# Designs tried in a protein design run: peptides against a protein of PDB entry 4CIC. Part 57

Target 1, 148 residues: chain A of PDB entry 4CIC
Amino acid sequence: KVSTKGHYGVQAMFDLAQHFGEGPVSLKSIAERQGLSEPYLEQLIAVLRKAGLVKSVRGAQGGYILAREPRDIKVGDIIRVLEGPIAPVESVSQDDPEHSLKFDFSVTKSVWEKVKKSIEEVLDSITLADMLKDAEEAQMAQGYMYYI
Target 2, 147 residues: chain B of PDB entry 4CIC
Amino acid sequence: KVSTKGHYGVQAMFDLAQHFGEGPVSLKSIAERQGLSEPYLEQLIAVLRKAGLVKSVRGAQGGYILAREPRDIKVGDIIRVLEGPIAPVESVSQDDPEHSLKFDFSVTKSVWEKVKKSIEEVLDSITLADMLKDAEEAQMAQGYMYY

## One batch from the design tools (peptide; made by RFdiffusion4, then SolubleMPNN)

Design b2_p14_5_s3 (from b2_p14_5, 5 letters changed)
Fold by OpenDDE base, seed 2:
Parts: C-alpha cells; sequence; structure tokens
Structure b2_p14_5_s3 (fold): chain B 148 residues (1-148), chain C 147 residues (1-147), chain A 14 residues (1-14)
C-alpha cells in the first residue's frame, strides 16, 4: 500500500507540474488547491526538495517549482523518495526480534517480489507529464458533456 | 501493501497445500513449521474456514485441510478473504468526514487504480499449486548443490 | 523527522 504521505506527495507534485513554467508556487496555494494542511505540506516539500525533485525560489514572489521537467519525474521516483523502497508487504515492525519474519520461506517471498516488481513497473511507467495529459483529456471529455 | 495478516495467511495456506491429500493437519504443527503463534493462527484459520477455503476435521487425528485443490485457490483469493478488496493506497480512515480524501483528484485516483489492477492480476495469476511447483524446483536445485 | 511526519499523519487520520 502507498501511504497517505505518498498519496499526498504525488498530489503536491502534480500541482507543481500543472504550474510548471509559470514560475514559483506558494505552499499556501498548493495546500488550498490540494486540501492539505500547510504544515503537513511543508514537511512533504522539505523531503522532496532534499531529494532534488523540488526547488525553492526565494523572494516576494517566491515558492516552489519542479526541479525537472514533468516528463523526467516518474510517480515511482516520488514514492521512493517519500516512502523508500517499494515494499509489497507491510514490514512487521522489526522491533519484535522474536516474531521477525525469520522464516524467509523463499516461496512466499517470491510472490511478494513479483508483486513488488509489478508495482514498480506501473509506477515507473507513469510520469507527471502523463498525468497532465490524462487531466487534459478528462477536462476535454467533461467540456464535451456540457455541450451535449 | 499486504498486511502481516495476509502474509501469514498465505504461509498457513501454503503449509496446508504441502500436506494436501495426506489428511488433517493440526494447528500446532502448522504453527511450529511456519513460526506462528498458535493463538494467532487460530484466528487466521477461523476466517479462512468461514470463507470456505479451509475445512475443520474433528476427532483424535483431527485438524484442518484445504477445502479445494491447491490449483483452485489463488493467492488473490486468500488476500481478499483476509484483508478485503485490494487497496493500493492506505485508506485514510473513513471516520473523519472532514479530511476525507474528498478531493478525489480523478487523475491521482487513476494512478492508484492502475496499481490496484496490476496487483490483482499478479495475485490472481498465482495458485497454491504454482507455489508448490516453485518449492519443488527450489528443493531440486538445492539437492543438486549438495551432490 | 520521519516520526514527526508519522505522528502528524496519525493525528490527521484520527
Amino acid sequence: as target 1 above (148 residues)
Amino acid sequence: as target 2 above (147 residues)
Amino acid sequence: MQERLRALAEKYAT
């Protein structure tokens, strides 16, 4: 499962993609559009900035921009930055050493590795540019429904 | 993500598949082989039994068996029984109506639906029989390394 | 920092 952090991170990055080339976007404006708390978004953006996916612009019209073109940012890149490696199974909290999934049953592990690979392939096949295109197509389809 | 419950459920079902046709297996023996607590396994088996994936056999040599052949049980079936519908994103608890992911940004939703579909396809493509075959192949490969 | 994010996510999930 993608965490709430991963989900909102993708939303915030998509918002920045929608404004790519228009200049810096304020955290406040992103938070308002995406229905996120500004403090939560600030933490997400800090991680994304440290990973080099987002840039901060200083000044009166300062804010944030994508550090790369939307076509050069995969959804998988965003998820890996926010959540780490894609894990198909919730890691049993490593804190109970006795119930460590020690029985690495190679066969069950292989099932989860197949799931992992499949998720990675999907998330790495989708860029922010693909998401922008899908949004445009959806808007056009809605626009046509208002004319019928 | 598959939960711990889903993970251990697949392990327990695989153990039953390895003994399919040999008669009932005790919960104690499954727990010992799979490194599970017996009380936890009892809870898992209760759910799997209610869903018709496992049968209980009564008597002195009683225990549990698969309700169907290993080829007729998909990993996806086990996961759906234990966890419900496969969800690619952790559901923000529906209980706070105000922070419901109300902004169903259709585009982000479509990404997660693609992930969901991909997971379902993988899990529905793997049966307990496929897992048994993979285990046999792995054992043969290990056996050849000892000679 | 990750713990604080987790705690915030948990607080907004409640």
Scores: peptide ipSAE 0.038, ipTM 0.714, DockQ to the pose 0.020
Fold by OpenDDE base, seed 1:
Structure b2_p14_5_s3 (fold): chain B 148 residues (1-148), chain C 147 residues (1-147), chain A 14 residues (1-14)
Amino acid sequence: as target 1 above (148 residues)
Amino acid sequence: as target 2 above (147 residues)
Amino acid sequence: MQERLRALAEKYAT
């Protein structure tokens, strides 16, 4: 499962992708468009910036931009930055080391590794550019539906 | 992500699969082998039984058995019974309907639907019989490494 | 930082 953090992080990165080449976008504008709280978005952007996926631009028209082209940013990259390695099973709270899900069973571990690999393959197969294309196609399809 | 409930449920079902055809297995024995608490296992088994994946057998040698052959039980079936539909994103607690992750963005929704589909395909492609086979192959491979 | 993000997410999910 992707956390709320991962979900909103992908939304924020997608918003930046939609404005790629238009210059810096303010956090306020991203927050408004994506239905995110600005303080929450600030924290997300801070993590993404530290990971080198986002750049901050200073000045009167300052804000944030993607650090790379949309085609060079995978959804998997965003998720790994925000959530760490894709874990197929929720890690039981580290607080009881004795009851850590020691995958004592190699077979059950293999099931979860297959799930992990499948998720990684999907997320690494989707770029922000792919998402932009999908959005454009969806808009065109809606436009055609209003004219028919 | 699979919850602890899903994880332990798969382990318990796999234990029952390993003993399929040997008769009823006690919850105590499953709990001991799988490193689960017996009370927690009782709750899991109750859900699995209600869903028709497990049967209870009464008597002095009573316990639990798989309700179907291992080949007829997918990992996906177990997960759906224990956790409900496979959700790619953690549902924000249902308590605030206004802040439910309304996938307001069709595009982001499509990403998560692709992830969901991929997870479902994997989990529905693995049966308890496949897991038994994998366990047997792993044991044989270990046996050959000791010779 | 992650804990603060989680706490914030929980706060805004209410």
Scores: peptide ipSAE 0.056, ipTM 0.714, DockQ to the pose 0.021
Fold by OpenDDE base, seed 5:
Structure b2_p14_5_s3 (fold): chain B 148 residues (1-148), chain C 147 residues (1-147), chain A 14 residues (1-14)
Amino acid sequence: as target 1 above (148 residues)
Amino acid sequence: as target 2 above (147 residues)
Amino acid sequence: MQERLRALAEKYAT
């Protein structure tokens, strides 16, 4: 499962992709458009910036921009930065050491590894540019439905 | 993500698959082999039984058996029974209605739907029989490394 | 930092 953090991180990055080439975007404007709290978004952006996916621009028209072109940022890159490695199973909290998944039966582990690989392949196959294209196609389709 | 419940459910079902055709297996024996607490396993088995994946056998040699052959039980079936529909994103608890994912931007939703579909395809492609075969192959490979 | 994010996510999940 993608966490709320990963989900909102992808939304924020997609918002920045939609404004790519238009200059820096304020956190306030992203927060308003994406329905995020500004303090929460600040934390997300700080992580994304540290990972080199986002750049901060200083000045009166300051804000944030994508550090790379939308085609060069995979959804998988965003998720890995925010959540770490894709875990197919919720980490059984180490707090019950006795019921540690010690009997990770090799066969059950292989099932989860297959799931992990599949998720990684999907997330690495989708770029922010692909998402932009899908958004444009959806808008065009809606526009045509109103003219019929 | 598969929950702990889903993970342990697959382990318990796999244990029953390994003993398929040998008669009923006690919950205690499954719990011991799989490193599960017996009370937790009782809850899992109750759900699996209600869903018709497991049968209870009564008597002195009573216990549980698979309700179907291992080839007829997908990992996806077990997960759907224990966790419900595969959700690619953690459900943002409905409790903050104002920050409800109202702006489920159609495009971000489509990404998660693709992830969901991919997970479902993988889990539905693996049966308990496939897992048994993989276990046998792994044991054979280990046996050959020691000669 | 991760704990603060978790605490915020929990606070907004509630």
Scores: peptide ipSAE 0.054, ipTM 0.718, DockQ to the pose 0.020
Fold by OpenDDE base, seed 4:
Structure b2_p14_5_s3 (fold): chain B 148 residues (1-148), chain C 147 residues (1-147), chain A 14 residues (1-14)
Amino acid sequence: as target 1 above (148 residues)
Amino acid sequence: as target 2 above (147 residues)
Amino acid sequence: MQERLRALAEKYAT
């Protein structure tokens, strides 16, 4: 499962992709469009910036931009930055060593590894550019010309 | 992500598959082998029984059995019973209606649907019989290293 | 029942 953090992170990155080449986007504008709280988005953007997926631009027209072209950012890259390695099973908190999911059963581990690999393949096959293309196709199909 | 509930549920079902045809297995014995608490396992088994994946057998040699053959139970069936529909995104708790993930963005929804489909395909491609076979192969491979 | 399982999972995850 992708956490709320991963989900909102992909939304924020997609918003930045939609404005790629138009200059810096304010966090306020992203938050408003994506239905996110600005403080929460600030935390997400800080992580994404530290990972080199987003750049901060200073000045009166300051804000954030993608650090790379949309075609060079995979959904998997965003998820790995925000969530860490794709884990198919929720990590049972290490605090109870007795109830640590002793993946002692090699067979159940193999099932989860197959799930992990499948998720990774899907997420690494989708770029922000692919998402932009899908959005354009959906807009054309719905006849909703968003004149921005 | 599969929850701890889903993970332990698959372990418990796999234990029952390993004993399929040998008669009823006690919850105590499953709990001991799988490193689960008996009270937690009892709750898991209750859900699995209600879904018709497990049967309770009464008597002195009572316990639980698989309700179907291991080949007729997919890992996906177990997960769907325990977790509900495979959701690629954690359902934001309904308690904050303002932060309801308005999947208003058709495009992000499409990404998660692709992930969902991929997970479903994997989990529905693996039966308890496949897991039994994999376990046997692993034991044979380890046995050959010790000889 | 699901809430009780969740509460138990949370109790054993702590």
Scores: peptide ipSAE 0.050, ipTM 0.715, DockQ to the pose 0.012

Design b2_p14_5_s4 (from b2_p14_5, 5 letters changed)
Fold by OpenDDE base, seed 5:
Structure b2_p14_5_s4 (fold): chain B 148 residues (1-148), chain C 147 residues (1-147), chain A 14 residues (1-14)
Amino acid sequence: as target 1 above (148 residues)
Amino acid sequence: as target 2 above (147 residues)
Amino acid sequence: DLERLRELAEKYAS
């Protein structure tokens, strides 16, 4: 499952991708466009910046930019930074040691490993550039439908 | 993410698959073998039975059996019954209406739909029969390493 | 729920 954190993180990164090459974008503007609270976005951006996916630009026209080209940032990279390793099963909180039923069932584990691998492959196959292309195609398709 | 419910459900169904053709298995025996609490297993089995994946057999040798052959039960079928539709994003609890940010972002939604599709394809490609085969292969491999 | 499936997969993979 992609958490709300992962979802909003991908949205914020996509917003930065849409403005790639136009200079720094303020957190306020991203928050407004993506419908995020500014404090929440600040937390996300801090993590993304620390991971080297986003750069902060200082000055009067300061803000944030992608640290790499959209083609060089996979959705999988964003999710790994925000959520950690893509695990198919939520780690049962270690707090109930008694119910740490080591599901040592090797066969069941293999099923979930296959699911994990599939998720990783999908997320690693999609870049921010791919998302930009999809957005452009969707806009063009909408534009053509209004002219018919 | 597969919930604990989904995980234990697959384990319980796999236990029944291992005993398929041997007659009814008691909930107590399944619970003991799979390390599940009997009350929790009762809840899981009730859902699985209602969905037609498991049958209850009455009598002195009563218990539960798979309703279909292991080859005819996909892992995806079990998960859908226990967890509902495989959704890639946890629906933010409707309780905070203000933060129901309709992730109307069509492009982001498409990413998660692709993830969902991939999960469904994987889970639908694995049957209980496949799991039985994998278990047999693993046991044989362990047996050969001891020699 | 992908998060729930992910949680299950992580639980089973762990």
Scores: peptide ipSAE 0.181, ipTM 0.744, DockQ to the pose 0.020; fails the geometry check
Fold by OpenDDE base, seed 3:
Structure b2_p14_5_s4 (fold): chain B 148 residues (1-148), chain C 147 residues (1-147), chain A 14 residues (1-14)
Amino acid sequence: as target 1 above (148 residues)
Amino acid sequence: as target 2 above (147 residues)
Amino acid sequence: DLERLRELAEKYAS
């Protein structure tokens, strides 16, 4: 399961991918297009920048750009940066020491490991370039529906 | 992502599968073996029973049994009963109306749908019978390491 | 706390 943080992170990165090669994009513009709060986006961008997925450009026309080409950024890379390792089971927060669910049951663990592996494979198979292509195809399909 | 509820539900169902054909198992015994609180297990079993995956047997030696053979119960069936449809993205609880994440972005939605489909395929490919077989194989492997 | 576990479960169910 992907958190809201992961979802918004992928949206923000996708927005930057759509503008890749056009120069830096302001956080305000990304927030407006993606329907995100600017303060929340600032936090996401800070993490993504620290991880080297985004670069900050200073100046009057400053903002953010992808640090790599869209084809070189996997969705899995974004998720791992924002959420850490993809866990198939939500860890019960450490705050309830009595319910440290030692998922010590080996067979059930193997089930969740299979789920984890499957999720990772899917997310690592999709790049921002793939998403751009899908968006273009969808837009063309919508355009054709209006002309018929 | 599977919740704690889903995890414990699968453990409880697996315990019942291990005892399938041996008669009814008490909630207390399941709770002890699986390291679950009995009250929590009661809630899980109630949901599983309502869904027709578990049957209650009344009497002095009463308890619970699987309602179907282990081969006829998928892990995906258990998860869907306990958690509902497998959602790839955590819905932001309705309590923050300002952040109703309209995941209206079609391309991002497609990514999560692919993840969902992959999870469903994995969970629907594993039955309780498969889990039993894996447990037996693991136990045999451990037994051979001790000789 | 069983209530917190319920809330977490409900949060995932919703």
Scores: peptide ipSAE 0.034, ipTM 0.727, DockQ to the pose 0.014; fails the geometry check
Fold by OpenDDE base, seed 4:
Structure b2_p14_5_s4 (fold): chain B 148 residues (1-148), chain C 147 residues (1-147), chain A 14 residues (1-14)
Amino acid sequence: as target 1 above (148 residues)
Amino acid sequence: as target 2 above (147 residues)
Amino acid sequence: DLERLRELAEKYAS
């Protein structure tokens, strides 16, 4: 389960990837393009910056850039930064607060570990560069030349 | 994202699988073995029963049984019953309630679809029978360490 | 939900 935070984080990072090499992008412009609130995006960018995935550029044309090339940023890296380790199962049941899930049952644990591993493998197999390529292919297929 | 509900549901179903062919199991006994509250288990069992994964048996030795053989119940089936369709991303952010995740962005959607597919493939590849086998193997391995 | 799966996995991994 990727939280909304993870989802929007990947969107924001993808936006930065699309503009990689073009200079700093303002948070306002990212927010507008990705349909995010600017305050929410500020929080995401703060975390991503602290993790070294994004750099802040100061000045009149200030904003944010990817700290690494799109090929060197995996979706898994973004998710791990925003959500922490990719855990397959939520630890707290709201429905039974008194029962701390003592996951003492080894067999059920193994199921969730398999799920975790599969998620990690998928997310680590996709880079921002892969996403850019997919976007280009989709644009070519739809005939929508977005001239940016 | 498997909720606590999904987790406990799989545990309860696994308990029923361990007793498959032995007759009905009481909710109390399942709750005790799995460390679940009986009221919580009742809610889970109600959903599982409605979905046709569990059957209620009436009488003095009444209780619950699996409605199908352990080999015919996938973990994915249990999760889909309890949690609905396996969604890779939550549709509602608590942090930004005004922004419904319009998955309008095709590329990000494709990433999450790949994740969804991978989760589904894993969960659909594991049956209760597979879990029983794994449990037996684990017990044998532990038994060999104690001997 | 991937997040719920994560929370469960974290709970089992801890």
Scores: peptide ipSAE 0.164, ipTM 0.740, DockQ to the pose 0.020; fails the geometry check
Fold by OpenDDE base, seed 2:
Order: C-alpha cells, then structure tokens, then sequence
Structure b2_p14_5_s4 (fold): chain B 148 residues (1-148), chain C 147 residues (1-147), chain A 14 residues (1-14)
C-alpha cells in the first residue's frame, strides 16, 4: 500500500519530469497543477531535495528541477525516499505491544517477502521517463478519439 | 501492504491447514499456538466462516476446520475476505475532503494498478498447501543442521 | 509501508 505521501510525491516528481529541460518550476505552480496544498508540497519537496532527487534553483526565475534525468529516476526511488523501505506488512504501531506481530512464523514471513519483492520489482521497473511516455500515448489516444 | 488483520488471518488459516484432516480445532488452541488473543481470533474466524473459508463443527470435540482443502485456498482469497479488494493506494479517509486525492492523474493511476496486479498475482499464486510444503522443507533443513 | 502502498493503489485503482 502506498501512502498519500508516496502518491503525492510521485505526482510532484512527475510534474517536474514534464517540465524537465524548461527550467525551474515554482512550488506554487506544481501545487496548482497537481491539486496539492503548497505547505504540504513544500514538505515533500524538502524530503526529495535532501535525498538528492530534486534541486532548488535560486533567483528571480527560481524554483525546483529534477536532480537527474527522468530516465534515471525510478518510481521505487521516490517511494523509498518518502516512505522508507517498501515493507509488505504494516508495522503494528508500538502502542499495543501485546499485539506485536511476532513475525516469528517463518512461512508467513516468506509470503510477505515475496509480496515485497514483487512490489519493489514493479516500482523499480518504472522510471519517470516511462511515465512521460505513457502520458504522451494516452494524450494521443484521446486526440484520435476526438477525431473519430 | 497487508494489515495486521490480514497477517493474523493468514496465520490462523495456516494453523487450520496444518491440522487439516485431524478433525476440528478449538479457537483456544489456535490462539495459543499463533500468539493471538482469543477474542480477536473469534472475530477473524467469524469473517472467514461467513465467507465460506472455514466451517464450525459442533459437539464435544467441536471447533473449526477449513471448508476446502489447503490446495484450494489461496492467500489472496484470505486477504480479499479480510481486507476487501487488494488496492495498492490507501483511500484517504473522508475526514479531510480538501485533500481528497483526486486520482485524476491517469498515469499515476496506471502505476498503482500495475502494483495492485502484481500483488494480486503473487497472493493468488500461493496456496495454503504451498505454505505447508514450505514449512516442511524449513523443518527438514533445521533438522539437518542439528545433526 | 506496504499497507499504505496498498491503500494508495486501491485509491488509484478505484
């Protein structure tokens, strides 16, 4: 399960990918396009910047850019930065120690490890460049439907 | 991500699979072996029974059994019963409508659909019989390390 | 968090 933070993080990074090569993009413009609050986006961008996925550019036309080309950023990289290691089972909140998932059952642990591996493989197989390509294909398909 | 409910549900079903063919198992015995509270297990078993994955047996030796053979129960079946459809994205609680994830971004939706499909394929590829086999292999491997 | 990822995927797939 991807958190809201992970979801919006991928959206914000995708917005930056769509504008890659066009110069810095303001947080305000990203927030408006992606339907995010500016304060929330600021928190996301701060984490992504610290992880080296985004760069800040100073000046009158300042803002943010991708730190790497879209082809060099995997969706998995974004998720790992925002959520940490992809775990298939929610860590039982420390608040109820009696229900600590003693993952001591080796067989059930192996099931969740298989799920984790599968998720990681999928997310690591998708780059921001792949997402850009998919967006272009979707727009072309919609454009062709209006001409039919 | 599998919830605690899903995790414990799979453990309880696996315990029933380990005793399949031996007759009904009491909730108390399952709870003790799996480290679950009996009231919590009762809630899980009620859902699993309603879904037709578990049967109750009445009598002095009453308890619960799998409703089908372990080979005919997928991990995915258990998870779908306990958690509903396997969705990769958490539904934003209705409480903050302003942050309604307008999932209107078609490309991001496609990413999460791919993740969902992958999870479903994995969970549907594993049966309780597969888990039993894995447990036996693990026990044999540990037994050979002690000799 | 896999549960959060699942919830996100469900929200996007719904």
Amino acid sequence: as target 1 above (148 residues)
Amino acid sequence: as target 2 above (147 residues)
Amino acid sequence: DLERLRELAEKYAS
Scores: peptide ipSAE 0.168, ipTM 0.740, DockQ to the pose 0.029; fails the geometry check

Design b2_p14_8_s1 (from b2_p14_8, 10 letters changed)
Fold by OpenDDE base, seed 5:
Structure b2_p14_8_s1 (fold): chain B 148 residues (1-148), chain C 147 residues (1-147), chain A 14 residues (1-14)
Amino acid sequence: as target 1 above (148 residues)
Amino acid sequence: as target 2 above (147 residues)
Amino acid sequence: PSKEDILTLPEKER
């Protein structure tokens, strides 16, 4: 499961993608549009900024912008920044370091590695540009349904 | 992430698959081999039994067996039984039921649905028989590295 | 580094 942090992070990045090229967006406006707590969004944006996915613009019309074009930001990049490596299993606290030395060919571990790889492939195949395109296509489809 | 419950459930089911055809296995023996708490394993096995993936055998040599052949049990079946539907996102408490009526074409939701589908496809492509085969192949490969 | 657990199914509190 993508954590709430990953989910809201993708949502905030998508909002910035929708406004890409229009100039800096205030955190307040993102929070209002995306239904996020402003303090929570500040924490997310701080992490995303530190990772170089977002830039802060200073001044009277200050705010945040994407640091790259939407096509150059994968959903997987956002998730890795916010959550770290995609782990398919909750870290069972391997509290026992001594059992780590046995070549425990855990066939179960290989299952989870396959799941991990599949998630990574999906998230790395989707860019913010793909999301923008999907949004535009959906908006057009809704427009046509109102005219029929 | 697969929960600890899902992880240990697959581990316990795989132990039962390794002993398939040998008769009933005690919970104690599974717990010892798999490094699981016996009380925790009892809870897992109760759920798996209720779902018809495991059978309880009564008697002096009682215990548990797989209810189906290893080839007829997918990893996805085990996960769905223990965890329910594979959810790609933690349920954001949609505390606001009123916003549910807007056709919120959340493009973000579609991303998570793609992730969900991909996870389901992987987990439904792996059977306990596939896991048994992988274990056997790995054991053979280790045997060759020691010579 | 909060290792946030991606696929945690909400435990239905009974």
Scores: peptide ipSAE 0.025, ipTM 0.793, DockQ to the pose 0.144; fails the geometry check
Fold by OpenDDE base, seed 1:
Structure b2_p14_8_s1 (fold): chain B 148 residues (1-148), chain C 147 residues (1-147), chain A 14 residues (1-14)
Amino acid sequence: as target 1 above (148 residues)
Amino acid sequence: as target 2 above (147 residues)
Amino acid sequence: PSKEDILTLPEKER
């Protein structure tokens, strides 16, 4: 499972993408729309800001904006910033270097590396712009269902 | 990350695949080769046995065997038995049903569903027989580097 | 028993 941190981080970044070009968005408004606690969102935004995915805007209408266009931010970029490198398996501490463990470990490791690569490819294939488009298509589909 | 349970479960099943056709393997021998605690392995094997992936053999040379041929056991089957359905995201408790959360949740959910599908496809594309073949190829490649 | 989630993203060790 993607951690709660990764999940909520993508939600928060998507909220900022939906408001891209409208100016800075307050953390309070993001928290309200995304069902996040404001303190938790502050922590997420701090990490995302430090990584250069989000900018803080000062002033009476201060808040946060995406630091790049939605098309230039991959879901994989968000996950890597929040979670670090996508690790397919927890590093089982290679405690005992001596025994026959190396070969069996290599084959099982290759399975998890294939899983990792597949996850990375998926997450790097999806931008915030793709998510915006999917949202628009879903909204249109719902709109058509209410008129039929 | 695959859980430790899934990881060790695949290792234990792969060990049984390497010994497929040689008769029953003791849990002790699997534990020693795979660097697993025997009590932990007993728990894993109990689940795998209940799911019909492993058989227990009784007698003086008792132990465990694969219940099916290595080609008929996917890594995905092992993971589903040990971990249940591959969930891409922890179920954030949808505590508050009322707010605007449904739409944003739907789009983000679709991302995680794509990830889930990708993982399932990978794990369902790999059998224990594929892992055996990869092991043989790796052993041959190492053997050729020493000559 | 909480179904252990297969894809735990690594918590960044602080």
Scores: peptide ipSAE 0.025, ipTM 0.787, DockQ to the pose 0.514; fails the geometry check
Fold by OpenDDE base, seed 2:
Structure b2_p14_8_s1 (fold): chain B 148 residues (1-148), chain C 147 residues (1-147), chain A 14 residues (1-14)
Amino acid sequence: as target 1 above (148 residues)
Amino acid sequence: as target 2 above (147 residues)
Amino acid sequence: PSKEDILTLPEKER
């Protein structure tokens, strides 16, 4: 499962992508649109800023912007910044090396590595630009439903 | 992440697959081979038995067996039994319907559905028979390194 | 910093 942190991080980054090129957006405005608490969003943005995905703009019209174009930010990049490396299995505490039948461990490990690779491929195939396009297509589809 | 429960469940089912056709295996023997506590394994086996993936054999040589052939048990089947449906995101408590800008929610949801589908496809593509084959190939490769 | 693990199956909050 993508954590709540990863989920809300992608929402916040997508909000910034929707406003890309319009100038800096306040945390308050993002929080209101995305249904997030402002203090929680501040923590997320601090991590994303430290990783160089977001920039802070100072001044009366200050706020946050994407540090790169939406096409240059993968969903996988956001998740790795917030959650770290994609791990397919909870790290079974490696603490008891003695009883590890090394061989059975290798086969089960290979299953989880296949799952990991598959998740990475999906998350690295989706950019914020792809999400913007999907949003536009969905708006067009809704607009056509109101005209019928 | 596959939970510890899912991970150990796959290990226990794989142990039963390695002994498929040899008769019933005791929980003690599985626990010893897989490095599991016997009480924890008993809880896992109870769930797997209730789902019809494992059978209990009674008697002096009693224990557990796979209820189906290894080729007819997917890793995805084991995970669904132990964990339920594969959910790609923690269920954000659906409790506040009022503030959901429904539209942004739909786009992010589509990302997570793609991840879910990908995980399901992988786990449903791997059987216990495939895992047995991978184990045999790895044993052969190790055997060739020692000679 | 909790290694918030992407694929954690929901622990049933009791």
Scores: peptide ipSAE 0.026, ipTM 0.790, DockQ to the pose 0.139; fails the geometry check
Fold by OpenDDE base, seed 4:
Structure b2_p14_8_s1 (fold): chain B 148 residues (1-148), chain C 147 residues (1-147), chain A 14 residues (1-14)
Amino acid sequence: as target 1 above (148 residues)
Amino acid sequence: as target 2 above (147 residues)
Amino acid sequence: PSKEDILTLPEKER
């Protein structure tokens, strides 16, 4: 599962991709379009900016832009920045040190490693440019349904 | 991510697969081998039993067995029983009904659906029998390093 | 900082 943080982070980055080349976008406008709270979005954007995926622009028309072209940002890059490495299993909370005999059964670990690899391959195969293209295709398909 | 529940559930089911055909296994013995608390394992086994993946055997040599052969149980089946449907995204907690404007942006949803499909394909491609085979191969490889 | 892990299945609230 992608966390809520990862989900909203991809939405915010996709919004910035839709406005790429139009200049800086305000956090307020992103929050309104994506149905996010502005304070929560500020936290996400701060992380994304620190990672060099987003740039802040100052001035009267200030806001945020993608730091790279949409084709140069993978969904996997966004998720790794927000969540860290894609982990297939929740870290078993070390709360009971006595009973957490980490029988790292190599076999069960291998199952989760296969899941991890599969997720990474999918997320690294999708760019923000691919998402833009999919959005355009969906809009065209909807347009055709309204003309029928 | 597989939850702790899913992880331990797969471990417990794998332990039962390793003993398949040997008769009923006690929860105590599974808990000891897998490093699980017996009370926690009881909860997992109760869910797995209700789903028909595990059978309870009564008597002096009572315990639990797999309800099906290891080849007929996918890792995906275990995860779906314990966790429900493989959801690629956490359900945004409905806690703030006003701000959960589900802009179900079809595009972001499609990304998560691709992730979901990929996870399902992996988990449905692995049976408990495949895991048994992998364990045997690993033991043989270790045995060859000691010789 | 415990990196909150990407695929957290929601704990079923009791």
Scores: peptide ipSAE 0.024, ipTM 0.790, DockQ to the pose 0.140; fails the geometry check

